# Ledger of designs, part 151: peptides against a protein of PDB entry 6MBK

Target 1, 240 residues: chain A of PDB entry 6MBK
Amino acid sequence: GFEMVNFKEEGFGLRATRDIKAEELFLWVPRKLLMTVESAKNSVLGPLYSQDRILQAMGNIALAFHLLCERASPNSFWQPYIQTLPSEYDTPLYFEEDEVRYLQSTQAIHDVFSQYKNTARQYAYFYKVIQTHPHANKLPLKDSFTYEDYRWAVSSVMTRQNQIPTEDGSRVTLALIPLWDMCNHTNGLITTGYNLEDDRCECVALQDFRAGEQIYIFYGTRSNAEFVIHSGFFFDNNSH

## One batch from the design tools (peptide; made by RFdiffusion4, then SolubleMPNN)

Design b2_p17_6_s3 (from b2_p17_6, 7 letters changed)
Fold by OpenDDE base, seed 2:
Structure b2_p17_6_s3 (fold): chain B 240 residues (1-240), chain A 17 residues (1-17)
Amino acid sequence: as target 1 above (240 residues)
Amino acid sequence: MMHFEETDFTPLFEWVE
């Protein structure tokens, strides 16, 4: 087993409560526990989603709004998960002026400015939607939709979104994976996959962990993990 | 928690008209 622990320098993570062997299936998360584009459609956001072309076209934005709606809902099933999320992120949207100035000499500056511009445009668009669209009136964020909220939600999704198969396995969709995404990152092989038969994310141990040790996983060279559809686990030797 | 280095990010929230 494992437990959630707040580690001094790394923040929240998972700690083994017993010895776990390499390749042991120690963690699984059923689809019903995931925050997905589908769960967004089935939530209070559903009516607005059904009428907004951008929410329909951009699953990551749908997840961001789903996250905001659930955060603003005291009785949300995902409250325990949301409370584990950082309040701020080490992402471009949170860079200070000095950090941006430093990046002006790097190749990353174009991407930073692009992200700022895109996020600002999205916020402006959705601010208007939330204020004017009839189906937005029932959203718990109706009177409390700030740029800071949107920045946080976007950053949360950017750092934690994963591609998983749809229930029928015919397509891919985006998901936040509670509990699993609490594992801090280490270099190694991807040991997470999606089991369509049991309809769950599955994670096997990267290495042996003793009772009391923090459990680390490798989820790729970027924040967006991709699950191998219909093949279970993906083992990539790509180093970070 | 994931932290980004200067080159570890790509814009994932593009503006779509």
Scores: peptide ipSAE 0.025, ipTM 0.571, DockQ to the pose 0.030
Fold by OpenDDE base, seed 1:
Structure b2_p17_6_s3 (fold): chain B 240 residues (1-240), chain A 17 residues (1-17)
Amino acid sequence: as target 1 above (240 residues)
Amino acid sequence: MMHFEETDFTPLFEWVE
């Protein structure tokens, strides 16, 4: 048992409503609740996705547009999740000029500039697509697609995307995992995997938590994208 | 919410021509 709480310093997180033991399966999220490339294809974005090679080639961009479309949809199933997302991020796309100048002394500046350039190009491309493509006419973002919108969506996906198996387990796809990604981070071991039998993400407790304590998880040292499948946490159970 | 942000600042969103 847990509840969503807005913690003063850490923002939204999960708090235990009862004692939770280490290795206890306390949180699971069925596929149907995930924002995935597949759910993007099945949404209002689907017709455009089917005709745009970049959306098809880049699942992360598909998720970004899925997120924007759902954000712009008052009746979206994912509105409660979207409202929990940060309005801004500490990603390079949000760096001020002084922060970028500070990084000029490091080799990271090249990656920052690359990210800026790529994101700007993507925005320009999709701005034109949204304005001109017939299948974009019904998108809720048709008349409201700014660089700030795209920057936010890209940063949201960049920081929260995860690799999960496809429904048949034959391939990997990208997903945002609502509720689970509300857990704030701590040092430890990855305790999240995907259960193909039950078709859900599963998270076991990293440690004992008492009732009233904030629940923390370890997202790994790598980007969130690779940890679920590559951690091997549930791999043996999912492969048999 | 504290999520893992890209520490390496490596672009995940590449441009595709």
Scores: peptide ipSAE 0.030, ipTM 0.603, DockQ to the pose 0.043
Fold by OpenDDE base, seed 5:
Structure b2_p17_6_s3 (fold): chain B 240 residues (1-240), chain A 17 residues (1-17)
Amino acid sequence: as target 1 above (240 residues)
Amino acid sequence: MMHFEETDFTPLFEWVE
């Protein structure tokens, strides 16, 4: 139904290999393929997670470290996914001096500085944890944990984390969704949800796509995107 | 990869004391 393509202007995206109709379920990603807080707990990070209060309290940081650990693991299942991630991001943590100077005249500067401050503090904390905690000795990043690594992981999670239900549907958890997050954005309605019965993320087509066309979706706000967990997909034709 | 430019730069990663 689709293939991964590196578009010259837009970077990586998905291209239809056949005609896809609006509202057609063209893409699904089972939970077992997601990078989640639960998969982080079940990984090499698990022992440290069980002993560190910040990792336990902040699922986004747990995902960031999960991403770093898997990136540093040559045999990681998620290597193909990780290789599709940008090496740099257009997030405040990557702003150049001139961009920051431009923002000094705006109220956004306080949020930018807060983000820098928080990220730097987190890095300093976890640098010490990785160097001193017994359970950190098994982490593949122990001898190679830089601020640049952390900045990248934080930005990756910041731009790609999604709220999905837990396996029992009782709570929400955070996930990175491989393949799905390769779709570039367009204006429209959210056409992605989670099917608890089949335990998978599901995406239906926003519009008709012809074979050879790039598939676009609307994520809404990508920073901590919330899926429609219980109400199903929002379609334009819900005029009922 | 095209991302929507966030106009709100509220820190997603808060510091936990």
Scores: peptide ipSAE 0.034, ipTM 0.600, DockQ to the pose 0.042
Fold by OpenDDE base, seed 4:
Formats: structure tokens, sequence, C-alpha cells
Structure b2_p17_6_s3 (fold): chain B 240 residues (1-240), chain A 17 residues (1-17)
């Protein structure tokens, strides 16, 4: 029903290959295709994860390192997905001096500076861990872990992480959702949820799309997108 | 290009001791 396309000005997106009706389930992504904290634990990062309390406590950081490890792995299943990710982001960590100066007149400056400080501290911490911890020796990023790498991974996760249920539905975990997150954003209603019975993320069409049209979705609060657990959708205006 | 219009300035990656 759709194909991946590199659109002019918009970058990668999804294009309908047939007519899609509003509210039609056109896209689903099984859990096994997601990059999750659990998949991080089951990856080459697993041994280090099991020994580092910060990775254990902060699933977003675990995802960031998972993303970096998979990026550095030529045979990673997620290589096709990772190659579609931006090389840089419009996040505070990429702000130029002029942008920061502009924000000094706003309340957002405190959050920006906090983000800079926290990210720098995390990088410094994990740089030391990667250099000294025995379980870090097997990581494909061991000899190539720069602040730029970490900044990219953090920003990737920040902009693309989603809350999904654990497999047993007992709690929530964090995930990057390949293919789904390639849909470019438009204003509207959240039309994505998680179906626990089929163990997949599901997306229904926000509107009618004709064959050849780009498919857009609404992410809601994108930095921490929450999906309805147990096959629900948020059909409310979740703009902020 | 970013896939969403909004930019979040809220730090999601807190420092934990």
Amino acid sequence: as target 1 above (240 residues)
Amino acid sequence: MMHFEETDFTPLFEWVE
C-alpha cells in the first residue's frame, strides 16, 4: 500500500501505492522490527548494559547507545532504517550561536542549557566507561565514540522515541519505530496505537490518500510519543 | 529533514548520579 521515497525538501517519507481511505489500517510494525530497550539488552550492548546502572536507569540512553552500536555494525538488521535518519537535527544540541542568543530572550534557554550540560556530562561519563570497562571492548564504537556521535544518537532518540507496552503489557518501554517514523508530520489527530494481541504498532490513515500521494501522520508530542495500550488510538487533538 | 514541525526544548536526557 505504500513505498519509501526520498521527497524533495521533505527527505524520506512514505508514498501511497494505492488509494488509502481515512481510518484504514495501512501500516503496522511488529515488535521484532522495533529498536527497543529490550533489543538493546539483547544486542552487543547487553553485557555493558547489565553492568552500568545509568544504562539500566535511563532507557533513552540505552536506545542511544543501541542506535550507535547498530550504526557501527555493517550487518545490522537496522542499517536500512539507520541510513534514513538525518545526519543532524533541529534540536538544541545542534543550535548555532545565533540561535542560542535568540533563545536567551525566552524561557527555553534554561532547558537548552540544561540539555547541553546533561548531554555533555553523559558523554564524559560514557566516554570513560567505554575506554575502561571490559564489556565495552566488544562494542563496535569503542574506538569511535565522539561527542558528535553521542549528540546525534541522543537527538535521534529524543526526536523519535516512543512509549510502547512491554510484550506482556505490564509496563511501558521505549522504542524507535522503523518505517512508521518515516511518515512526515502533519497537523491532525494521533492515529497510531499499539496492538498487544498482534504485538505490533498500528497506524490508521489520518485522511484519504490517493495513489501517488505522500502519506502524512500526526506524531503528537513527538519527543515522548505515547501510544494507546491495548489497540487504542488517540483521536483527540494532542497538539501543544 | 525533520519529520515533525515542533521542536522540543525539554531535556529528556537528565543527568543521573
Scores: peptide ipSAE 0.039, ipTM 0.616, DockQ to the pose 0.044; fails the geometry check

Design b2_p17_6_s4 (from b2_p17_6, 7 letters changed)
Fold by OpenDDE base, seed 4:
Structure b2_p17_6_s4 (fold): chain B 240 residues (1-240), chain A 17 residues (1-17)
Amino acid sequence: as target 1 above (240 residues)
Amino acid sequence: MEHFEETDFTPLFEWVE
């Protein structure tokens, strides 16, 4: 029902290959295709994860390292997805001096500085870990772990991480959702959730789309978007 | 991917000591 397209202005997005009706389930992504904290644990990162308290405590950092490891792995299942990710982001970690100066007049400056400080500290910590920890020797990033790498991974995760339920639905975990996160954003209602019965992320169309049209979705607050568990998809706000 | 200017203030990676 859709195809990946590189749109000139918007970058990568999804284009409808047929007519899609509003509220139609047009996109689903099974858990097995997601990059999750669990997939990180099951990857080459697993041994290090099991011994590093920060990785264990901070799922977002675990995802960042998972992303870096998979990027550095030519045979990674997620290579096609990773290749669609931006090389740079409009996040504070990429702000130029003038942008930072502009923000000095705003309350946001404290968050920006905090982000810089925290990211730098994390990088310094993990640089040492990667250099010294025995389980880091098998990581494909062992000899190539720069601040730029870490900045990119952190920014990728910050902009794309989502909360999804665990398989048993007992808690939430963090995930990057390939294919789904390629949809360009529009204003509207959240039409994405997680179907625990089928163990998949599901997205229903926000509006009618014709064949050949770009499919837009509303992410909500993009970073740490909480997916409504299945019951929340049908907002009865069909008050049209 | 054009991100709508939602406040790009992603939850800060908190430093865990």
Scores: peptide ipSAE 0.023, ipTM 0.570, DockQ to the pose 0.044; fails the geometry check
Fold by OpenDDE base, seed 1:
Structure b2_p17_6_s4 (fold): chain B 240 residues (1-240), chain A 17 residues (1-17)
Amino acid sequence: as target 1 above (240 residues)
Amino acid sequence: MEHFEETDFTPLFEWVE
C-alpha cells in the first residue's frame, strides 16, 4: 500500500501506508494505463501520425505530441497524471544564459547546442504542420502551440520515457509510466520490469520501507529509455 | 551537482530530414 504525497523538498512522491519488504511487488501499472506510441496512434493524434513521417520515425516526438494533446483535453484520461508532472525541468532546454556559459568550459556544450538546434527545428516544423495539415485541424493544441509547450513536452518525455515490449513481445516501444514515475530516485539497482503474461509494468521494492516512509526507486541512467526491457530482474516473465 | 553530467546532455530528440 502506498499513497501519493507532495513532499516539501522533492515534490510529488509515493509514501508507504504499510511496511513493505525488499523485493516485494508493491506497484504495477497495466499497459492500458500507459501513455505509449500506440495510445498516441489511437488518440486524436492518430490521423496526423499516419501521415507525418517524423512522428512515425520518432516515437519520442509522438509521445511529446501525445502529452500536449492530452494536456489540452480537459476530459483526457491522463489528466490526473499530467497534473503531477513538473512544469519545468532541469534539462538543458531550461538552462539560463549563465548556466549555458558555465558549460562552455565543458565538452557538453556541443551536445547542449545540438539539443537546442534540434528542438528548435522540430518546433518550427511542427508549428507549420499544425497550422497547415488537414488532420491537425481537430487537435486541441491547434490554436495554442508555443515553443514553451513543446519544450515542456520534449523535456517530459526525455526524462520519463521508457522502453517496454509491444503487446506481442516482438518489438520494443516507448512509454510513459504513470504512478511509477512518481517515485523519486535513489541509488541502487533497477527493480522494475515488464510482465508480458499480465501485460503490466512491475516494480519491486529496492529495500525495506516502513509505514510512513517515502518509497524510492532507481531509474537507472537519467535516460529511462532501456531500463525496463533490459532489466534482468523480470527476465523470466519477460521471456514468456 | 545542480546540473546533469555530460552524458545526460546527449540530445535524445534528433532532427530527422
Scores: peptide ipSAE 0.019, ipTM 0.571, DockQ to the pose 0.041
Fold by OpenDDE base, seed 5:
Structure b2_p17_6_s4 (fold): chain B 240 residues (1-240), chain A 17 residues (1-17)
Amino acid sequence: as target 1 above (240 residues)
Amino acid sequence: MEHFEETDFTPLFEWVE
C-alpha cells in the first residue's frame, strides 16, 4: 500500500501506492522489527548492559548504543532502517556558534548548555567504559567510538524514540519504530497506537490518500512520543 | 558511580530557519 520515496524538499517519506481511506490500518510494525531497550539487551550490547548501571537506568542511552552497535554491524537486520536516518539533526547538539549566540538572549540557553554538558559527560564516561570494560571488547564500535557518533545516536533517539508497552503490557519501554517514523509530520490527531493482542504498532490513515500521494501522520512531538497504548484514539466507528 | 543527571533528550526547540 505504500513505498519509501526520497522527496526533494522533505527528504525520505512514504508514498501511497494505492488509495488509502481515512482510518484505514495501512501500516503496522510488529515488536520484533522495533529497536527497543529489550532488543538492545538481547544484542551484542547485552553483556555490557547487564553490568552498566547507566545503560540500565537510562533506556534512551541504551537505545543510542544499540543504534551505534547495529550501525557498525554490516549484517544488522536494521541496516536498511539505519541508512534512512539523517546524518545530522536540527537539535541543540548540532547548533552552530551563531545559533548558540542567538539563543544567549533567551532562557533556552541554559537548557542547551546543560544538554551539551550532559552529553559530553556521558560520552566521556562511556568512552572509558568501552575502552576498559571486558564486555565492551566484543562491541563493533570499540575502536571507533567518537563524540560525533554519540551525538548522532543520542540525537537519533531524542527525535525518534517512542513509548510503547512492554510485551506483558505491565510497563512502558522505549522504541524506535522503523518504517513508521519515515512518515513526515502533518497537523492532526495521533492515529498511531500499540495493539497488544497482535503485539504490533498500528497506524491508521489520518485522511484519505490517493495513489501517488505522500502519506503524512501526526505523531505529536517526535521525542518521547507517547503512544496511545489503548485503542481509544482509534476513532472506532464502533459507536453502536 | 557518576550520577549523570537525566538529560532530557527532548528537543528543546526545532530550529526553524
Scores: peptide ipSAE 0.027, ipTM 0.614, DockQ to the pose 0.024
Fold by OpenDDE base, seed 2:
Structure b2_p17_6_s4 (fold): chain B 240 residues (1-240), chain A 17 residues (1-17)
Amino acid sequence: as target 1 above (240 residues)
Amino acid sequence: MEHFEETDFTPLFEWVE
């Protein structure tokens, strides 16, 4: 029903290969395909994760390191997904001096500086961990862990992380959702949910799409990386 | 041990508002 396309201005996105109707389930991603905190624990990162309190406390950082480890692994299952990720982001960590100067007139400048400081501190901490911790010796990052790597991974997770239910539905965990996150953003209603019975992320079409049209979805206000955990899709047509 | 807050990861969308 869709294909991956590299759009000139928007980068990678999904294009409909047939007509898709509004509310049609056109995309689903099983849990086993997601990059999660759990998959990080079960990866080569697992031994280090079990010994580092920051990785344990901050699932987003765990995902960032999981992403870096998989990127550095030629045989990683997620290589096709990782190759679709931007090489750079419009996040504050990538702002040029002129962009920062422009923001000096706004309240955002404090947050920008905070992100720079925090990310630098995190990098310095984990650089030392990777160099000195016994369980880091097997990481593919052992001899190649730069600030640029960390900045990229953090930005990737920051822009793409989602909250999904645990397998038993009792808690939430963090996940990157391959294929789904290739849909470019538009304004509208959240049309993505998690089906616990089938253990998969599901996305229904926000609107009708014709064959050949780019498929857009609304990610919602990702202020809290919230994936709406509903057994059903919230599509309130009355909001238009 | 240095503690980092999860809020250190401010989503990009919070900056556009």
Scores: peptide ipSAE 0.021, ipTM 0.593, DockQ to the pose 0.025

Design b2_p17_7_s1 (from b2_p17_7, 5 letters changed)
Fold by OpenDDE base, seed 4:
Parts: sequence; structure tokens; C-alpha cells
Structure b2_p17_7_s1 (fold): chain B 240 residues (1-240), chain A 17 residues (1-17)
Amino acid sequence: as target 1 above (240 residues)
Amino acid sequence: SARVIPVWTAEELARVR
């Protein structure tokens, strides 16, 4: 019912191939297709994860490394997804000096600086870990781990991570949701939830879409989006 | 030690552009 299209100015998005009605379940993504902290733990990153306190404590960083490892793996299951991700982002980590200057008089500047310095420190830490830790030897990024790699991965996760329930529904974990996150955003309500019974993310249409129209969803706080645990959809009145 | 990275919303990211 949809196809991937490269839209001008918006980048890749989803276009309806048929008419879609409001509240219609048009998109679902099973857990097995998600990039999660759990899939990271079960990947080549697992041994290192099990011995690094920061990876264990910070699921977003775990996802970032998971993303990098899979990107560096030509036979990765997630290659089709990874290749759809932007090569660069309009995030603070990519701001040029002039862009930062424009923000110098805003409250945002403090967050920009904080994010930048934190990311730099994390890179330095993990660079050393990758070079020295025994369990890093099998990582496909062992000999190629640059700051550019890291800021890309961090930016990818920062802009695309979602909170979903664990398999048993007892806790919340982090996930990148392929296909779903290809939808560009618009103002509205969150129309995505997690169905634990079927163990999948489900997205219903925010509005009617005609064949040929781009399908938009409301991210809400996408970078830290919380989905309804168990089943159903969450509708937030917060404007984006 | 490495510190947590602040998470930005799409709106916040767009605003700073």
C-alpha cells in the first residue's frame, strides 16, 4: 500500500500506492525486524556489551554501536534499512561554526555545546575500548572507527530511537523501527503503538491519504518516543 | 566517564536550524 520515494527537500519518505483511510492500519513492523538493545546484545557486539558498563547503562549508545557494526557488515540483515538512512543530519553535531554562532544568543547553545562535548568524550572513550578490549577484536569496525562514524550513528539514534516494551512487557527498551521511521513528520497525534500480542509496532493513518500522496505521521517526541505498552495507540495533544 | 547524550526532538532540531 506504499512505496519508498525520495521527496524533494524532505528526503526519503513513504508514498501511498492506494487510498488509505484515516485510522487504517497500514503499516506494522514485527519485533524481529527492529534494531533493539536486545538485538545488539545478541549480535557480534554482545561480548563487548556484556563487559562495558557504559554500553549496558546507555541503550542509545548500544544502538549506535549496533548500527555501526551492522553498517560495516555487508551481509547484515539491516543493510536495506541502513542504506535508507541519511548520510548526514541537521543535528547539532553537524553544525558548522557559523551555525553555532547563530545560536549563541539562544538558550539552545548550551544544549548544543553539551551534546557536542559529551559525544566527543564518548567517542574518545570508545575509541580506546575498541582498540584495546579483547572482545572488540571481532567487531567489523575494529580498524575503522572514526568520529564521523560515531556522530552519524549517534545522530541516527538520537533522531530515530523509540521506546517500546520488552518482549514480556515488563520493561521499556529502545528500538529503531525500520520502514516506519521512513515516514516524514507532520503535526498531529501519535498514531503508532505496540501490539504485544502480535509483538509488532503498528501504525494507523493519521488522516486520509489518496494514492500518490506522501504518508505523514506525527513523531511526537520521536527521539524519545514512547509507544503504548501492550496494545493500542497513544494520542498526544502536544503540537509538533 | 562518558555522560549521557541529550535527546532532541525533531522540533528542537528544526528550531535550531
Scores: peptide ipSAE 0.033, ipTM 0.622, DockQ to the pose 0.027
Fold by OpenDDE base, seed 2:
Structure b2_p17_7_s1 (fold): chain B 240 residues (1-240), chain A 17 residues (1-17)
Amino acid sequence: as target 1 above (240 residues)
Amino acid sequence: SARVIPVWTAEELARVR
């Protein structure tokens, strides 16, 4: 019912190949296809994860390293997904001098500098960890871990991470959702939930889409998009 | 892509010591 298309101004997105009605379940992604904290723990990163307090405490960073490890792995299952990700972002970590100058007159400058400083500190910490920790020896990024790599991974996760239930539904974990996150954003209501019975992320159409139209969704604040468990959807006051 | 670009909060960017 849809296809991936590279739109001129919006980059990659999804286009309907047939008419899709509002509230129609047109897209679902099984858990096994998601990049999660759990999949990170079960990957080559697992041994290091089990020994590093920051990876354990910050699931977003765990996802960032998971993303980097998989990107550096030619045979990674997620290679097709990773290749669809932007090579750079409009996040503060990528701001140029002119953009920073513009922000100097605003209160946002402090947040930008803080994010940059904290990210740099994280990089320095993990660079040392990767160089010295025994469990880092088998990581594909052992001899190739640059700030640019880390900046990209952090920005990717920051803009695409989602909260989903654990397999048993007892708690919440973080995930990147391939295919689903190809949809570009529009204002509206969250129409994505997690179906625990079928163990999949489900997306219903925000509105009617005709064949040939781009499919837009509202994924809220992508830094921590929350889904209603059991295929539920809810109203969010977010107007962005 | 036309995506919302959130900024991590200070809590999400825990300081590394």
Scores: peptide ipSAE 0.039, ipTM 0.713, DockQ to the pose 0.035
Fold by OpenDDE base, seed 3:
Structure b2_p17_7_s1 (fold): chain B 240 residues (1-240), chain A 17 residues (1-17)
Amino acid sequence: as target 1 above (240 residues)
Amino acid sequence: SARVIPVWTAEELARVR
């Protein structure tokens, strides 16, 4: 019912190939297709994850390293998805000197500097871990792990991470949602949730779309993960 | 995909000690 298209000024998005009615379930993504903290634990990163306190404590960083490991793996299941991701982002980590100078007149500068400092510290820490830890020897990052790599991965996760329930529905975990996150943003209501019964992310149409029209969704004001807190991302048949 | 530019919260930017 949809196709990926490169739209003028908007970049890649989804276009309807047939008429879609409001509230119609037009897109779903099963858990097995998601990049999650759990899939990171079950990947080549698993042994290191089990031994590093930071990876265990910070699911977003675990996803960042999962993304880097899969990007460096030619046979990765997620290669088609990873190749659709931007090579650069408009996040603070990519701000130029002039942009930072402009922000000095606002309170945002404190957050920018904090992000710079913390990201740099994280990189330095994990650079040492990758160089010295026994379980890092088999990672495809051993010979090539630059700050630019880490900056890209962190920014990818920061802009695309989502909160979803664990398989048993008892806790919240983090996930990247392929295909779904290709939809461009519009103002509206959250129409995406997680169906635990069918164990999949579900998206219903925000409005009627005719064949040939671009499909827009509302994916919040900040990171996708914050929808649970601020925008009402819902979980079907679970208690969170 | 055109994204709203997010900034990680303090909770997401935990310090490495």
Scores: peptide ipSAE 0.037, ipTM 0.713, DockQ to the pose 0.036; fails the geometry check
Fold by OpenDDE base, seed 1:
Structure b2_p17_7_s1 (fold): chain B 240 residues (1-240), chain A 17 residues (1-17)
Amino acid sequence: as target 1 above (240 residues)
Amino acid sequence: SARVIPVWTAEELARVR
């Protein structure tokens, strides 16, 4: 029903190979394919996770390090997914001087500076952890952990993380959803949910798509400012 | 089913040692 395509201006996306009707379940991703906080705990990062309070307290950072560890692992199950991720993002962490100057006229500037500052501080902290913590010696990134690495991982998670239920449905956890997150963003309604009975993420079509058309999804309900800060998108007529 | 929602708050990013 769909295929991965590298679009000229949008990078990787999904294109319909047949007509897809609105509300049609066209895409699903089982839990076993997701990158989650739980999979991070069960990975090479697990021992360090169990000993670092920040990783334990911040699932998003745990996912970021999970990405970095898996990226540095040639035999990682998620290599095909990781290779589809952008090398850079339109998030504030990548803003140039002109972009920052433009935002100075908006209320978002404080959040931009805060994000940048906090990310830098986090990097400094974890750089020390990776250099000194005994369990960090097992990490494939031990000898290669730069700010650029961390910035990329944080931005990847920032733009792609999702809340999903735990396996028992009792709590919420964070997940990256391979294949699904290849869909590029459009304004609209969220049409992705998690089916606990089948233990999979499910996406229904936001609208009708004809064969050959790119399939777009709505990532979530946020204001334009939040999209800029957390997703790198902006829509003039955003209803949220 | 639960909705899939991206969440990354400024408060989360602010937590550092």
Scores: peptide ipSAE 0.035, ipTM 0.677, DockQ to the pose 0.078; fails the geometry check

